# Peptides against a protein of PDB entry 4M9S, part 130

Target 1, 135 residues: chain A of PDB entry 4M9S
Amino acid sequence: SRGLVGVECITPYSYKSLAMALQRCVEVLSDEDRSALAFAVVMPPGVDIPVKLWSCVIPVDICSNEEEQLDDEVADRLKRLSKRGALLSGKRMPVLTFKIDHIIHMFLKHVVDAQTIANGISILEQRLLEIGNNN

## One batch from the design tools (peptide; made by RFdiffusion4, then SolubleMPNN)

Design b1_p30_6_s3 (from b1_p30_6, 17 letters changed)
Fold by OpenDDE base, seed 3:
Structure b1_p30_6_s3 (fold): chain B 135 residues (1-135), chain A 30 residues (1-30)
Amino acid sequence: as target 1 above (135 residues)
Amino acid sequence: SFLKSLEELVKKYGVATREELEELSKRLAL
């Protein structure tokens, strides 16, 4: 919800232009997809991360103890983000993974507030505990 | 286990480093 904020920063022209374009892409996202994008900043950039790990940080309204349902919903959101301005890149083989590029991550790092980042960490911890307790 | 390792990393660092995630990914046969 409140994950992304407007920030003015001094950057090279090319980056500034890209940042503006990215901001426009963010503005047209649904609230759910925008929230997912905000929490993507918690992940290290340039790494192919499996959906299972994404599902530990992406907030979803679906309460399920079934990993498959959670992973499917998260995957759908990440797929939409991948199609919208290439905010993420997806890979299906050998397993479904998503990666955030350094440039996108750098952008998010400036526009996502500290509280959202902290919340992302808390969500990750919570989901891991839930998975552990259900096994 | 994978989950135990990930939990330990989260507790220690908040979020796992790239190297740690890569190691965990290998364990998942990625």
Scores: peptide ipSAE 0.026, ipTM 0.554, DockQ to the pose 0.019
Fold by OpenDDE base, seed 4:
Structure b1_p30_6_s3 (fold): chain B 135 residues (1-135), chain A 30 residues (1-30)
Amino acid sequence: as target 1 above (135 residues)
Amino acid sequence: SFLKSLEELVKKYGVATREELEELSKRLAL
């Protein structure tokens, strides 16, 4: 028996509906979570990315210089995003990872301003340096 | 090191590509 080939057609209406739904989801987020989501556009979509790498692009304030605390705070934010409209998907095995889907990523690319993207890249670079110096 | 490699990628390209991140993660057994 051969599998069925499904054809998925995305209409302009469906796109608008999805965009509207996503926009509504974004609007109800806290400022911090919304910022985290915006910076998620820096990551490649469809990839289970370890929290360690997310911590390089998600800005958080930590009380200590311990890397573990940074990862924990980032993980909490990403978990909240994953629970709100499935903006992200989390996986615990083999390590805690989060993934942004292509559709969400595409949406973000169209709505996140260029300056925010540039800032995200700069933050990523900065955090990598900080983490690297602590290891 | 992983972090050094990733840092180099960020400096060069702004962000690591999907393939590069996957490869680096694999090397760390993540």
Scores: peptide ipSAE 0.023, ipTM 0.524, DockQ to the pose 0.020
Fold by OpenDDE base, seed 2:
Structure b1_p30_6_s3 (fold): chain B 135 residues (1-135), chain A 30 residues (1-30)
Amino acid sequence: as target 1 above (135 residues)
Amino acid sequence: SFLKSLEELVKKYGVATREELEELSKRLAL
């Protein structure tokens, strides 16, 4: 799994039973959705993040480079995650956003490898700078 | 600044409050 521990592991997560359940949930995801979930750890928990920002870090390997299509593909992945054990929560108004809750984020923090987390942050920083410079 | 750019971006595309943006900035070590 891209950035995720693909094998059941012992986690320091305080909610061990929940961690086990979440691990099972992660294991049944597609490779693409699992990768998206891994990079979701980059976002701060409890914040409604617009799809535009998610698109900066969610890996989409097989799609057009057109921004509109990228956003749609990212949105679809995030929607799937929201339907799989409520790994994310979506909101359509006033704009389409997704939020990762604290519990899920804490889980991801322990099961996503440190390098993936660091890379995701770096990618987000870079993309945000690029977007900012284009304004 | 990066924070200003982020704030503008979120204002345009999102619903995050200033506090949430600050938290995001903190998370990104910016």
Scores: peptide ipSAE 0.028, ipTM 0.562, DockQ to the pose 0.021
Fold by OpenDDE base, seed 1:
Structure b1_p30_6_s3 (fold): chain B 135 residues (1-135), chain A 30 residues (1-30)
Amino acid sequence: as target 1 above (135 residues)
Amino acid sequence: SFLKSLEELVKKYGVATREELEELSKRLAL
């Protein structure tokens, strides 16, 4: 399944060229990276989010279910996204964080289906509960 | 804790707002 509507992108942007560029950027992503990008819409834009919190939203393979492994795998995906059309921006200090900008987030809100967003919220809630119970 | 606060926000609103999450993030010295 795909969390993004890849066939046609409808955006409120005044500049269609930007929307088309973003659409093309999304289309060339792997299914895995595209899925990660889709779930990024759950996070508020313009905020530096620690990788730990991203790990609560970005789906990862079961083979990497250890906390440290999860963070590393998520970080790798987010790094790839940051290199592909600057879909995200990363910062290493004081802690490794990633941020989605307002323009990209607005784009995603129009191309990510409601079910994917709902799933992302559910995953986030579940992971937060699990982490909170252990700390 | 930060995570507990975030959990409460998620339960209440589904997704934390930019302002709320930014405030919480400041507690992590970001």
Scores: peptide ipSAE 0.028, ipTM 0.603, DockQ to the pose 0.020

Design b1_p30_6_s4 (from b1_p30_6, 15 letters changed)
Fold by OpenDDE base, seed 1:
Structure b1_p30_6_s4 (fold): chain B 135 residues (1-135), chain A 30 residues (1-30)
Amino acid sequence: as target 1 above (135 residues)
Amino acid sequence: SFLEKLEEIVKKYGVATREELEELSKKLKL
């Protein structure tokens, strides 16, 4: 399985009710949005990150090879996550950015499998190399 | 390199300061 699909909530939280609430929020997501949320674990929590950088880690199927389309699709997914259980926070000025909260990030760190995390790192490295070579 | 630094940050589950991310963003032309 990919990302958070079929994950069980296992956290060290003293407040089990919060963990259960987060688990429920994840379960009601579409497969695509849940996958996007899983890969958000590779980002530093509490930092506003531009969509371009998010696009380096969030897997998206696009019909064209245009970067603009990629960024738009990623932005749409992140917007949905922002509206659903406040899983992310969005900001439009000066550029469109999204931030993952420390609590959400900690939750993801415990429920996302190690292979998914490793894949996210690999994807990020690959995309960053491509960007770097085009400078 | 900046890529090595980013890898280190990501391997630590994204533990990074805003300043570090901004520096990396500049290097990536973001």
Scores: peptide ipSAE 0.037, ipTM 0.590, DockQ to the pose 0.022
Fold by OpenDDE base, seed 3:
Structure b1_p30_6_s4 (fold): chain B 135 residues (1-135), chain A 30 residues (1-30)
Amino acid sequence: as target 1 above (135 residues)
Amino acid sequence: SFLEKLEEIVKKYGVATREELEELSKKLKL
């Protein structure tokens, strides 16, 4: 399996209309989709990121030798997030990419726990290095 | 080396700048 399981999010900005709306969107997500959203915090905001790079940090229960299935599952999760409160924005052409908005990213920085963020960064580093070593 | 540079980018920026990510994606054949 790849990634991590189990993320809880609490916002200190419950009185803000936007934060409240975002919180509601997060609360209705499945555990898997919520985890995917949490790990999006490690990505730079406002940048179109290819699915293959997202797959380095999005937690998916797939073996390392199933790369095509991994990308497909990650893409599906990111697509759901893009449709559920526009938490992400996606582009299909020329390459399938997803982008996290600055506002959403700022929200996540406050609601995702520090350990999860640190773990996400570590996982990204590890996966990128592994890919580099295999090429 | 390429791997050392990658490690530095990831550690410094969390992920990388857009340009660095694009460059890395090409080099890694992603």
Scores: peptide ipSAE 0.028, ipTM 0.528, DockQ to the pose 0.019
Fold by OpenDDE base, seed 4:
Structure b1_p30_6_s4 (fold): chain B 135 residues (1-135), chain A 30 residues (1-30)
Amino acid sequence: as target 1 above (135 residues)
Amino acid sequence: SFLEKLEEIVKKYGVATREELEELSKKLKL
């Protein structure tokens, strides 16, 4: 699901303006990329998160027995988000990571519905358990 | 523990500080 709603919060003008701009950026995303962005709210802001951990929260409809393929698809989505309005920041060294900044994260907290957030946490927990059992 | 699982994943697939992982764990209440 989309998991994003319109900006309906009272904020300082500068933030409101930014939020409006961000909303426009979100509106032009594909459904898949928008969904990925929504689930980014689960991650702590300002932290370089490895793609492997991102893959634990971002839903991917690709069926594969190779976990690396799923990670690659997630990485591609995150790369697109990084390029579109700098919604994320990518870092290749020492390992490919992505980071959501505090401002974007704060925006998402206001526009991502509670159910999506809950789903993201649930998905993360589930996948971590699966990975932990396989490792 | 959840934190240990995260550390294992990060060790294998990525790099993050323990502090960052702890913060993630706390945030997610996991």
Scores: peptide ipSAE 0.119, ipTM 0.704, DockQ to the pose 0.021
Fold by OpenDDE base, seed 2:
Structure b1_p30_6_s4 (fold): chain B 135 residues (1-135), chain A 30 residues (1-30)
Amino acid sequence: as target 1 above (135 residues)
Amino acid sequence: SFLEKLEEIVKKYGVATREELEELSKKLKL
């Protein structure tokens, strides 16, 4: 199983407007969804990323060898994020993808710690290597 | 390479462009 890495996103911004709104959105998230949001910072903003790639960085508490379940769980989290404050945008056609906007990404870049980012990169690399080896 | 792996994934599961994947690769320093 792939363990969940819990991360809290705390806004460093003193500005009460957008940052406050985003903070409120983050605060109401479950720990799992908040972690997913944190790791979204690893992805480039403005790019429609397939769920399969998201699944390489989003921590889920399921068996890693169950790829279908992994993608479904990741998709569900990303869907919730897309509904809550439009933190992400989902696209079903032609392939299910999710995109993080530049503004949200900038927010995350400041609130997500460097270790989480590093972990996300490492996890992505490892998972991609595993996928490559299994093909 | 990382980029090739991403391209495989995109072909199979997505429609991201090569440029998008390259940007991802650069960001991730992979």
Scores: peptide ipSAE 0.133, ipTM 0.726, DockQ to the pose 0.021

Design b1_p30_7_s1
Fold by OpenDDE base, seed 1:
Structure b1_p30_7_s1 (fold): chain B 135 residues (1-135), chain A 30 residues (1-30)
Amino acid sequence: as target 1 above (135 residues)
Amino acid sequence: SEEERRRKLEEEERERERAKQERLSKYFTF
């Protein structure tokens, strides 16, 4: 009966190293991508969220009132975030979705100001109500 | 005392962590 010596995987990612890595990733982002990342804090972590819901909270300056262009621009930002430091994960099937990991979400909760979080939640709630009333 | 040195080190570490958080918060102030 050889006892399974629990290899404590000391993840060499000390909390300090992960925070530094995330900081470096955030520092190299554009202002637009950084804003998109900030508003990701209002999403539940570990859940595949459709791009349409992301578009409710991510600020985009679009000259056209075309909803399709909004979703495409939001998707492009989220794709960039997924490639840069794996801040998000994307899935194309059956619908294009993105999810934020628990670790990244926890990081954002500590670094994003409370007012931004409150504003993001308020905007999301307002837009969801508008969608619900138009249906 | 060794305890005083430990407390001072813990306080410096907390201050460094607060300074890092403050620095990061500046990137997310819109």
Scores: peptide ipSAE 0.099, ipTM 0.560, DockQ to the pose 0.133
Fold by OpenDDE base, seed 2:
Structure b1_p30_7_s1 (fold): chain B 135 residues (1-135), chain A 30 residues (1-30)
Amino acid sequence: as target 1 above (135 residues)
Amino acid sequence: SEEERRRKLEEEERERERAKQERLSKYFTF
Protein backbone atom coordinates (compact mmCIF):
# COMPACT_ATOMS: atom_id res chain seq x y z
CA SER B 1 0.00 0.00 0.00
CA ARG B 2 1.23 3.49 -0.87
CA GLY B 3 1.14 6.51 1.41
CA LEU B 4 2.38 10.08 1.80
CA VAL B 5 5.91 9.14 2.92
CA GLY B 6 7.37 9.59 -0.55
CA VAL B 7 5.65 12.88 -1.38
CA GLU B 8 8.02 15.76 -1.96
CA CYS B 9 6.40 19.07 -2.77
CA ILE B 10 7.70 22.60 -3.12
CA THR B 11 4.99 24.54 -1.31
CA PRO B 12 4.74 27.11 1.48
CA TYR B 13 3.24 24.29 3.54
CA SER B 14 5.30 21.69 5.34
CA TYR B 15 4.94 18.13 4.12
CA LYS B 16 3.54 17.08 7.47
CA SER B 17 0.92 19.83 7.58
CA LEU B 18 -0.14 19.21 3.99
CA ALA B 19 -0.39 15.47 4.57
CA MET B 20 -2.49 16.00 7.67
CA ALA B 21 -4.80 18.44 5.91
CA LEU B 22 -5.28 16.14 2.93
CA GLN B 23 -5.86 13.13 5.18
CA ARG B 24 -8.61 14.99 7.00
CA CYS B 25 -10.19 16.10 3.72
CA VAL B 26 -10.19 12.57 2.31
CA GLU B 27 -11.58 10.99 5.49
CA VAL B 28 -14.69 13.19 5.45
CA LEU B 29 -15.52 12.55 1.78
CA SER B 30 -18.27 10.17 0.74
CA ASP B 31 -17.22 7.00 -1.05
CA GLU B 32 -18.48 8.49 -4.32
CA ASP B 33 -16.51 11.70 -3.91
CA ARG B 34 -13.35 9.79 -2.93
CA SER B 35 -13.68 7.71 -6.08
CA ALA B 36 -14.04 10.86 -8.16
CA LEU B 37 -10.96 12.34 -6.48
CA ALA B 38 -8.94 9.18 -7.13
CA PHE B 39 -9.65 9.28 -10.86
CA ALA B 40 -8.58 12.92 -11.01
CA VAL B 41 -5.01 11.54 -10.98
CA VAL B 42 -5.33 10.60 -14.67
CA MET B 43 -5.92 14.24 -15.64
CA PRO B 44 -3.04 16.57 -16.43
CA PRO B 45 -2.56 19.05 -13.57
CA GLY B 46 -3.10 22.77 -14.07
CA VAL B 47 -5.33 22.31 -17.12
CA ASP B 48 -8.96 23.42 -17.31
CA ILE B 49 -10.75 20.21 -18.31
CA PRO B 50 -14.38 20.30 -19.56
CA VAL B 51 -16.93 18.33 -17.53
CA LYS B 52 -17.52 16.09 -20.54
CA LEU B 53 -13.97 14.73 -20.27
CA TRP B 54 -14.26 14.31 -16.50
CA SER B 55 -17.39 12.24 -17.13
CA CYS B 56 -15.26 9.81 -19.13
CA VAL B 57 -13.28 8.73 -16.05
CA ILE B 58 -15.49 9.41 -13.03
CA PRO B 59 -17.67 6.38 -12.28
CA VAL B 60 -21.33 7.38 -11.98
CA ASP B 61 -24.27 5.05 -11.56
CA ILE B 62 -27.19 6.73 -13.31
CA CYS B 63 -30.64 5.22 -13.71
CA SER B 64 -31.34 7.07 -16.96
CA ASN B 65 -29.53 7.05 -20.29
CA GLU B 66 -29.69 10.84 -20.44
CA GLU B 67 -26.23 12.22 -21.12
CA GLU B 68 -27.16 15.54 -19.56
CA GLN B 69 -27.84 13.86 -16.22
CA LEU B 70 -24.41 12.24 -16.29
CA ASP B 71 -22.67 15.57 -16.80
CA ASP B 72 -24.77 17.18 -14.06
CA GLU B 73 -23.95 14.45 -11.54
CA VAL B 74 -20.25 14.60 -12.40
CA ALA B 75 -20.33 18.38 -12.12
CA ASP B 76 -21.95 18.14 -8.68
CA ARG B 77 -19.21 15.79 -7.45
CA LEU B 78 -16.49 18.04 -8.80
CA LYS B 79 -18.16 21.07 -7.19
CA ARG B 80 -18.15 19.28 -3.82
CA LEU B 81 -14.46 18.49 -4.23
CA SER B 82 -13.82 22.14 -5.06
CA LYS B 83 -15.57 23.26 -1.88
CA ARG B 84 -14.01 20.63 0.39
CA GLY B 85 -10.36 21.52 0.85
CA ALA B 86 -10.11 23.22 -2.56
CA LEU B 87 -9.08 19.92 -4.12
CA LEU B 88 -10.20 21.24 -7.52
CA SER B 89 -10.92 24.63 -9.03
CA GLY B 90 -13.84 25.33 -11.34
CA LYS B 91 -14.62 27.88 -14.06
CA ARG B 92 -18.10 28.45 -15.44
CA MET B 93 -17.37 30.55 -18.53
CA PRO B 94 -17.27 30.00 -21.40
CA VAL B 95 -17.70 26.27 -20.62
CA LEU B 96 -17.87 24.58 -17.23
CA THR B 97 -14.37 23.24 -16.53
CA PHE B 98 -12.44 21.89 -13.57
CA LYS B 99 -8.69 21.62 -12.98
CA ILE B 100 -6.56 19.78 -10.47
CA ASP B 101 -3.70 21.60 -8.80
CA HIS B 102 -0.15 20.26 -9.17
CA ILE B 103 0.20 19.75 -5.42
CA ILE B 104 -2.99 17.72 -5.16
CA HIS B 105 -2.01 15.77 -8.26
CA MET B 106 1.37 14.87 -6.75
CA PHE B 107 -0.41 13.75 -3.60
CA LEU B 108 -2.74 11.51 -5.60
CA LYS B 109 0.15 9.96 -7.55
CA HIS B 110 1.61 8.75 -4.25
CA VAL B 111 -1.56 7.56 -2.51
CA VAL B 112 -3.74 6.18 -5.32
CA ASP B 113 -3.05 2.51 -6.05
CA ALA B 114 -1.11 1.81 -9.25
CA GLN B 115 -3.83 -0.52 -10.51
CA THR B 116 -6.47 2.17 -9.98
CA ILE B 117 -4.37 4.62 -12.00
CA ALA B 118 -3.91 2.08 -14.79
CA ASN B 119 -7.63 1.34 -14.83
CA GLY B 120 -8.48 5.03 -15.00
CA ILE B 121 -6.14 5.58 -17.94
CA SER B 122 -7.57 2.55 -19.73
CA ILE B 123 -11.14 3.78 -19.21
CA LEU B 124 -10.26 7.27 -20.44
CA GLU B 125 -8.57 5.90 -23.56
CA GLN B 126 -11.54 3.69 -24.32
CA ARG B 127 -14.06 6.52 -23.89
CA LEU B 128 -12.00 8.87 -26.05
CA LEU B 129 -11.89 6.28 -28.82
CA GLU B 130 -15.66 5.88 -28.61
CA ILE B 131 -16.18 9.65 -28.85
CA GLY B 132 -13.84 9.80 -31.83
CA ASN B 133 -15.70 7.02 -33.63
CA ASN B 134 -19.09 8.63 -33.08
CA ASN B 135 -18.01 11.89 -34.68
CA SER A 1 15.04 6.51 31.82
CA GLU A 2 14.21 9.76 30.01
CA GLU A 3 15.77 8.35 26.83
CA GLU A 4 13.58 5.26 27.04
CA ARG A 5 10.48 7.45 27.39
CA ARG A 6 11.53 9.52 24.37
CA ARG A 7 12.12 6.39 22.29
CA LYS A 8 8.71 5.06 23.26
CA LEU A 9 7.00 8.31 22.25
CA GLU A 10 8.82 8.34 18.89
CA GLU A 11 7.75 4.75 18.25
CA GLU A 12 4.12 5.55 19.09
CA GLU A 13 4.20 8.52 16.69
CA ARG A 14 5.62 6.33 13.91
CA GLU A 15 2.90 3.75 14.50
CA ARG A 16 0.19 6.43 14.38
CA GLU A 17 1.58 7.81 11.13
CA ARG A 18 1.78 4.33 9.57
CA ALA A 19 -1.82 3.67 10.60
CA LYS A 20 -2.97 6.94 8.98
CA GLN A 21 -1.17 6.13 5.74
CA GLU A 22 -2.65 2.64 5.70
CA ARG A 23 -6.15 4.10 6.03
CA LEU A 24 -5.52 6.52 3.15
CA SER A 25 -4.21 3.72 0.97
CA LYS A 26 -7.39 1.73 1.58
CA TYR A 27 -9.56 4.68 0.56
CA PHE A 28 -7.79 4.97 -2.80
CA THR A 29 -7.62 1.27 -3.66
CA PHE A 30 -10.63 -0.02 -5.60
Scores: peptide ipSAE 0.078, ipTM 0.541, DockQ to the pose 0.194
Fold by OpenDDE base, seed 5:
Structure b1_p30_7_s1 (fold): chain B 135 residues (1-135), chain A 30 residues (1-30)
Amino acid sequence: as target 1 above (135 residues)
Amino acid sequence: SEEERRRKLEEEERERERAKQERLSKYFTF
């Protein structure tokens, strides 16, 4: 699926249509997938982000603290988002990564509440510090 | 006046954007 990278809003109609399409995509997501999408706002747009970094911010209720299971569950969510209106773009090689397009990122900045964004940033910072201290 | 029309259009645009954000924010309020 081609990412929305090539979509330019050249008219107000195109913008409205895109917003409606995105709204529809969001409406059909599960709560967990919507949550994952919301936290994508804390990621830099247009950058291939490894699943490990996504797993730092995407909330997952797992029975096991096994990192592999966490990454797999996160990857599955991100894959679903990639299939739903190309909200993300996945790359398998050399490392499994996901990228948020600029348009989607801008959309999220407008619709995700400031507290959720702040929480996501705080969580990411905390997890990065933990990773850094373990190296 | 042209200025009044411009101000009105800017206000309508701001209101439309606010309404859009409000409508979509319900899906991202956790």
Scores: peptide ipSAE 0.092, ipTM 0.562, DockQ to the pose 0.143
Fold by OpenDDE base, seed 4:
Structure b1_p30_7_s1 (fold): chain B 135 residues (1-135), chain A 30 residues (1-30)
Amino acid sequence: as target 1 above (135 residues)
Amino acid sequence: SEEERRRKLEEEERERERAKQERLSKYFTF
């Protein structure tokens, strides 16, 4: 890990305790759920993002060619992250969305590898262009 | 058959996504 020494956040919890708690949460995740969490770093923090946009960056094992099933699998991963230490927050109305909190986002910026971040941004940009062209 | 070709493509896509996940997991460690 690169450590969180440079991270400053306003929280009622000590910085060290928060970092340790987040580390423990990440360590117990499956590889798939951890990967989903890693790509949350490319999303703007504090913004409710539709599942369709999350599906652009989260790697998923394709079970079928049905887009609906891909979105469901992504939604399930994000839901698990929401239930595990409030890493994400979900909203069902009006559309199913998930958001990453600023504190979690700052944590990810320091612990996720720089190449992973760059790749995630590139993938997001590519998929957004594809969606725009298909509409 | 066209179905066999489609299944092969789906399998290749699954393998690519698994490889991406495996690679990503190595970059998200403490």
Scores: peptide ipSAE 0.031, ipTM 0.458, DockQ to the pose 0.154

Design b1_p30_7_s3
Fold by OpenDDE base, seed 1:
Structure b1_p30_7_s3 (fold): chain B 135 residues (1-135), chain A 30 residues (1-30)
Amino acid sequence: as target 1 above (135 residues)
Amino acid sequence: REEEERERERRRREEEERRRRERLSRYFRF
């Protein structure tokens, strides 16, 4: 069986240098933005995900239970991540969405703590059930 | 005096690095 020659993303940077660069990018983030990036690992890569779904997994301590403020704060974090090293890509139309790149997602899958991944999946599942029951 | 200053700076850098690792370890396994 011929091993799938994984598309080595021929970045002009060696994979090792890219991983180091991404690690450095993570290290200079605020705790809030770094948390948002960690939980981004639970999202499918290459898919434009609405901010409402991102808000289900990104932890935000807001003083008000206003859903609009939650979405705005989450959007601001994701926007900062999109500007810092192109970790995400934002799209405003037709709905505000953010997409995690396959390379970034692959990186996160290796470097995000297993407990964080498990917690993020559990939280997402719970929130999706709540949304599904309220509609 | 210069050796004591170098030692203080080393300790400061080690503490900053420890705090950095602690912050990263919350979500990441670097």
Scores: peptide ipSAE 0.418, ipTM 0.759, DockQ to the pose 0.577
Fold by OpenDDE base, seed 5:
Formats: structure tokens, sequence, C-alpha cells
Structure b1_p30_7_s3 (fold): chain B 135 residues (1-135), chain A 30 residues (1-30)
């Protein structure tokens, strides 16, 4: 697989087993949870990020225009990702936040499609501007 | 009969691998 060859150059022996394990974790996700994980690549690693910011980049097909339902659905996806393979870590207090680990983030940079990364960055930038203008 | 069964099992595995690649290819470049 072309995506894993670039990471073998940084940590050759320990990385193959981890990359294979992470690949298997991705494969057993639902399509929804897998999409959420793909877009997690646009977030800075090692930072506790509020669900509201995650909701800016995670694609959700909701028929209802209720912002509260969006955050809840996003939170549920992130909770599932935190439980499955420890892909994320969640904190509930004082605000519900999720953090992507540096190792997971580095993996995602190599295996997520470049177009998905570009789209996620563009969407995040747009949503952050919208939030900033409403404050 | 055994050759036909082996060919059916091969085709099943190839189709399963195709479906796996199709699902992953939406967001991932493995």
Amino acid sequence: as target 1 above (135 residues)
Amino acid sequence: REEEERERERRRREEEERRRRERLSRYFRF
C-alpha cells in the first residue's frame, strides 16, 4: 500500500505492526465513524478540542436544522471512536472535548486521501470564520 | 466438483476484497 511506505522511513520496525493494527481498526468502523475519523486529520494533535469545533468538519447527514442534534450526533461518533482502538480520548469536564493522539494523527496524514484533507481544511476554515463573525 | 468449489471460494474472496477496497477508498489511500 503506497500510503504506509512514507511512514516506514521514520520508524521502520515498530510502525508496521501499529499501522496494520490501525488499518484493521479503520476497516471495522461503520461508514459514518470512518468518515469522522478521516476528517479528524485536520485537527491539531494533542489538543483537547470542544465538540463544537469537531462538528465543523465531521460530515453529518441530518435532515433537521437543529444545531443541538448535530453536536450530539458528532459527540456520539467521537465517543465510539474513543472506545474503538483508543483512536481519540474524551474528557467530559468542564466541557466535552476530544483529543487526537500524535501517533494516530501521523497515521491519518499518510492514509487519508489528499482531497479529503483539503476539503476538511477548507470546511474548517469556512466554519471558523462564520463562528468568528457571529461573536 | 472440488475445482468448482475452489473457484467459487476464490471468486467469493475476490468480491469481498473488492467491496472492502471500495468502502475504504472513499476517504483512505491504503
Scores: peptide ipSAE 0.417, ipTM 0.757, DockQ to the pose 0.815; fails the geometry check
Fold by OpenDDE base, seed 4:
Structure b1_p30_7_s3 (fold): chain B 135 residues (1-135), chain A 30 residues (1-30)
Amino acid sequence: as target 1 above (135 residues)
Amino acid sequence: REEEERERERRRREEEERRRRERLSRYFRF
């Protein structure tokens, strides 16, 4: 899937029109997918991030302690985001990864609230430390 | 009757917009 960078080349969206289109895309998401997208702002743009790392920041309420179910639920949310407005790009090989586009990331930096960003960073850091200590 | 219907429709739109803002404001500053 050509990222939104390809869409800008095809459609001269003014930044304003693109922002409006992206806003509309955010509005039509489910609450779960919208939350996942908000927390995607903490990820570096243009990098293929494994689902395991996405699962560190995306809030999922899973009653089961099975790590696989967490990754699956997160992957499903990210897949939906990738299909809706090309907000993310997914790759299956060699490991399932998702990448946030630079344009989307810049948009999110402007529209995601500062507290959500701060919380997301804090959560990510904490979870990464936990993973690092368990290895 | 027509004025009451217009007012009901206005209130519905205002409520839908309020709910939209509340939902979006959880993570976004639109």
Scores: peptide ipSAE 0.416, ipTM 0.759, DockQ to the pose 0.583
Fold by OpenDDE base, seed 3:
Structure b1_p30_7_s3 (fold): chain B 135 residues (1-135), chain A 30 residues (1-30)
Amino acid sequence: as target 1 above (135 residues)
Amino acid sequence: REEEERERERRRREEEERRRRERLSRYFRF
């Protein structure tokens, strides 16, 4: 999967053009996919992250308390984002993972509101502590 | 009649732009 990894040293002009293109991509997302993309800013770029960890920060408005259904819904959102403008890169083996590109992550740091970033970090920290205590 | 129609169309565009900005402002600083 040739993600934006091939976008070498983005000139300031290429960055402006890319930022405009990315803004347009954000505008055409559903509210659910847009929220998932916003919270992706709390993840480290360039790392293959399991869906289980993505599920800690991506808000899901599902009445089902079943962890499997949560992971499936999160995976579907991340799959949609991976198909739109290569916002994410997915791998299936050995475990389903998604990776945010460095350029996309830099863009998100500039355009995602500070309260969303702070909330996402707080939620991730809380969920990681809960997972760590249940093991 | 044409002036009233132009004003109605302007108001519709302004409302659509406002709704677009409101949706984006929920998570983004655009």
Scores: peptide ipSAE 0.413, ipTM 0.755, DockQ to the pose 0.550

Design b1_p30_8_s1
Fold by OpenDDE base, seed 2:
Structure b1_p30_8_s1 (fold): chain B 135 residues (1-135), chain A 30 residues (1-30)
Amino acid sequence: as target 1 above (135 residues)
Amino acid sequence: SEEEQRQQIVEQANKGLDESLEELKKREEE
């Protein structure tokens, strides 16, 4: 199931042009990176979010014995997204964080299916509760 | 709204992470 639905956004021409550009950027992404981008819609825009939180929602198929590599794999995906059209912005200090811009977030809200968004929110909530209970 | 809830969750989580990082920094300085 494609996490991104090709919805022609009824947006101003400037937004349409941006949407077209973003659509092209999304089309060239690998399935894994595209999925990561899709789930970025779950996060609030304009906020520097630690990789650990991204790891709660970004789908990664890692072998069960490599949980320690989860954050690294997620970080690599987010780094690739940051390099491709600045879909995300990353900061290394003091902690590795990534931020989704408002414009990109708005785009994703229109192209990511509602079920993916809902699932991502639910997963984030569940994982955060688990992290909170395990500390 | 769902968006507000997400923001609150992320803010709370970030606060927790920041606190943990500060604690780690203090331990490294000792």
Scores: peptide ipSAE 0.018, ipTM 0.412, DockQ to the pose 0.017
Fold by OpenDDE base, seed 3:
Structure b1_p30_8_s1 (fold): chain B 135 residues (1-135), chain A 30 residues (1-30)
Amino acid sequence: as target 1 above (135 residues)
Amino acid sequence: SEEEQRQQIVEQANKGLDESLEELKKREEE
């Protein structure tokens, strides 16, 4: 499978084809992984972001009471997304980070609800403040 | 812009993480 890195829209047809391919990839995801992908739109594209920051926006079931388990669960979801159609790019060293490509981000902006995006940003801001207060 | 706001959030978050890491390192050295 060809990676999405460096893909350019050469023609309207190529863009449409890419969009269709991405749509197919999204459709086969579990509801949980699809939700995780949706909230990736909140992050700036092309930036390596630590898992801890991802955990601020990725929705996880309330059953995960431990922060350490939360980060691991989020990491697992992001890893699955990385393996499926190269939706994300992961780096393990020196710190585990994930990056969303500009093309994927642009796609998400078209398919993710605007209210979801706004909510995600608000949640991220709130949780960052909480982290800062607990430190 | 929304993109600029997202960038600011990430930058602020990274700064906070760096500060926390430095504090942890200081405590481990004691």
Scores: peptide ipSAE 0.013, ipTM 0.349, DockQ to the pose 0.017
Fold by OpenDDE base, seed 1:
Structure b1_p30_8_s1 (fold): chain B 135 residues (1-135), chain A 30 residues (1-30)
Amino acid sequence: as target 1 above (135 residues)
Amino acid sequence: SEEEQRQQIVEQANKGLDESLEELKKREEE
């Protein structure tokens, strides 16, 4: 098991550490939303990432094989995360994107299993190649 | 299969989060 390293930063939180504050935010998430948050560690921090790329790594069970439905479901999950302790930041223009902050990303790197991170990166790379070949 | 691989990744991710959260709870209680 991995131990958590305390995150020190100036925050408006009344908690002793940001890590404890994040723990409170994460513990109330559904299993699906928590999984989505875990896979956010695969993305580079501080970058506005289009929903299409998020959908490459966020696990979603959909009723259809339509990519449009997948993107919508992923977007809904990411929107929920953005409302809960500002775990993510979203913007709508020019396209819908979400960004993970460096501090949150650092927290996730300590929490999420290293093999899971590696596997997630591999999946993302594979999906990106597939997208590129279709152009 | 791809689906099995995905499920395993999700399971491991959630397990890691749960373990870390429990450790944080213990520290908060001290």
Scores: peptide ipSAE 0.064, ipTM 0.531, DockQ to the pose 0.726
Fold by OpenDDE base, seed 4:
Structure b1_p30_8_s1 (fold): chain B 135 residues (1-135), chain A 30 residues (1-30)
Amino acid sequence: as target 1 above (135 residues)
Amino acid sequence: SEEEQRQQIVEQANKGLDESLEELKKREEE
């Protein structure tokens, strides 16, 4: 067995075991939730991020362009991800936020292509500027 | 269109994820 070349993770779990666990989690995701997980790599790990900011990068193709509906749909996706293998950590109070764990983030950096990450960051930056100008 | 561009980005992201996962599976089976 060709060992997974070590990602140094501050975890008691081996990289191989983590990869296997994450693979299983990803395999059971819907296409929409899988896409949401992929773009979660754009966010800084270990930071509580408001749903509004998540909605800037999480792709939504089915619901209307109404902001309220978008935020709700994004929140639902993130909630599902938080229940599946603790991919995200959600907090409801005082503001609904989600946080990606460092270990999960490191995994995503290896499986999501660099160009996609770069594009996602660019989109986030652009939308953050727009939000900042409106506030 | 903007929607087409967004869908293309999503497709690329999912493709990369799937390919990487398949590669990991292959390595684990060796």
Scores: peptide ipSAE 0.099, ipTM 0.606, DockQ to the pose 0.684

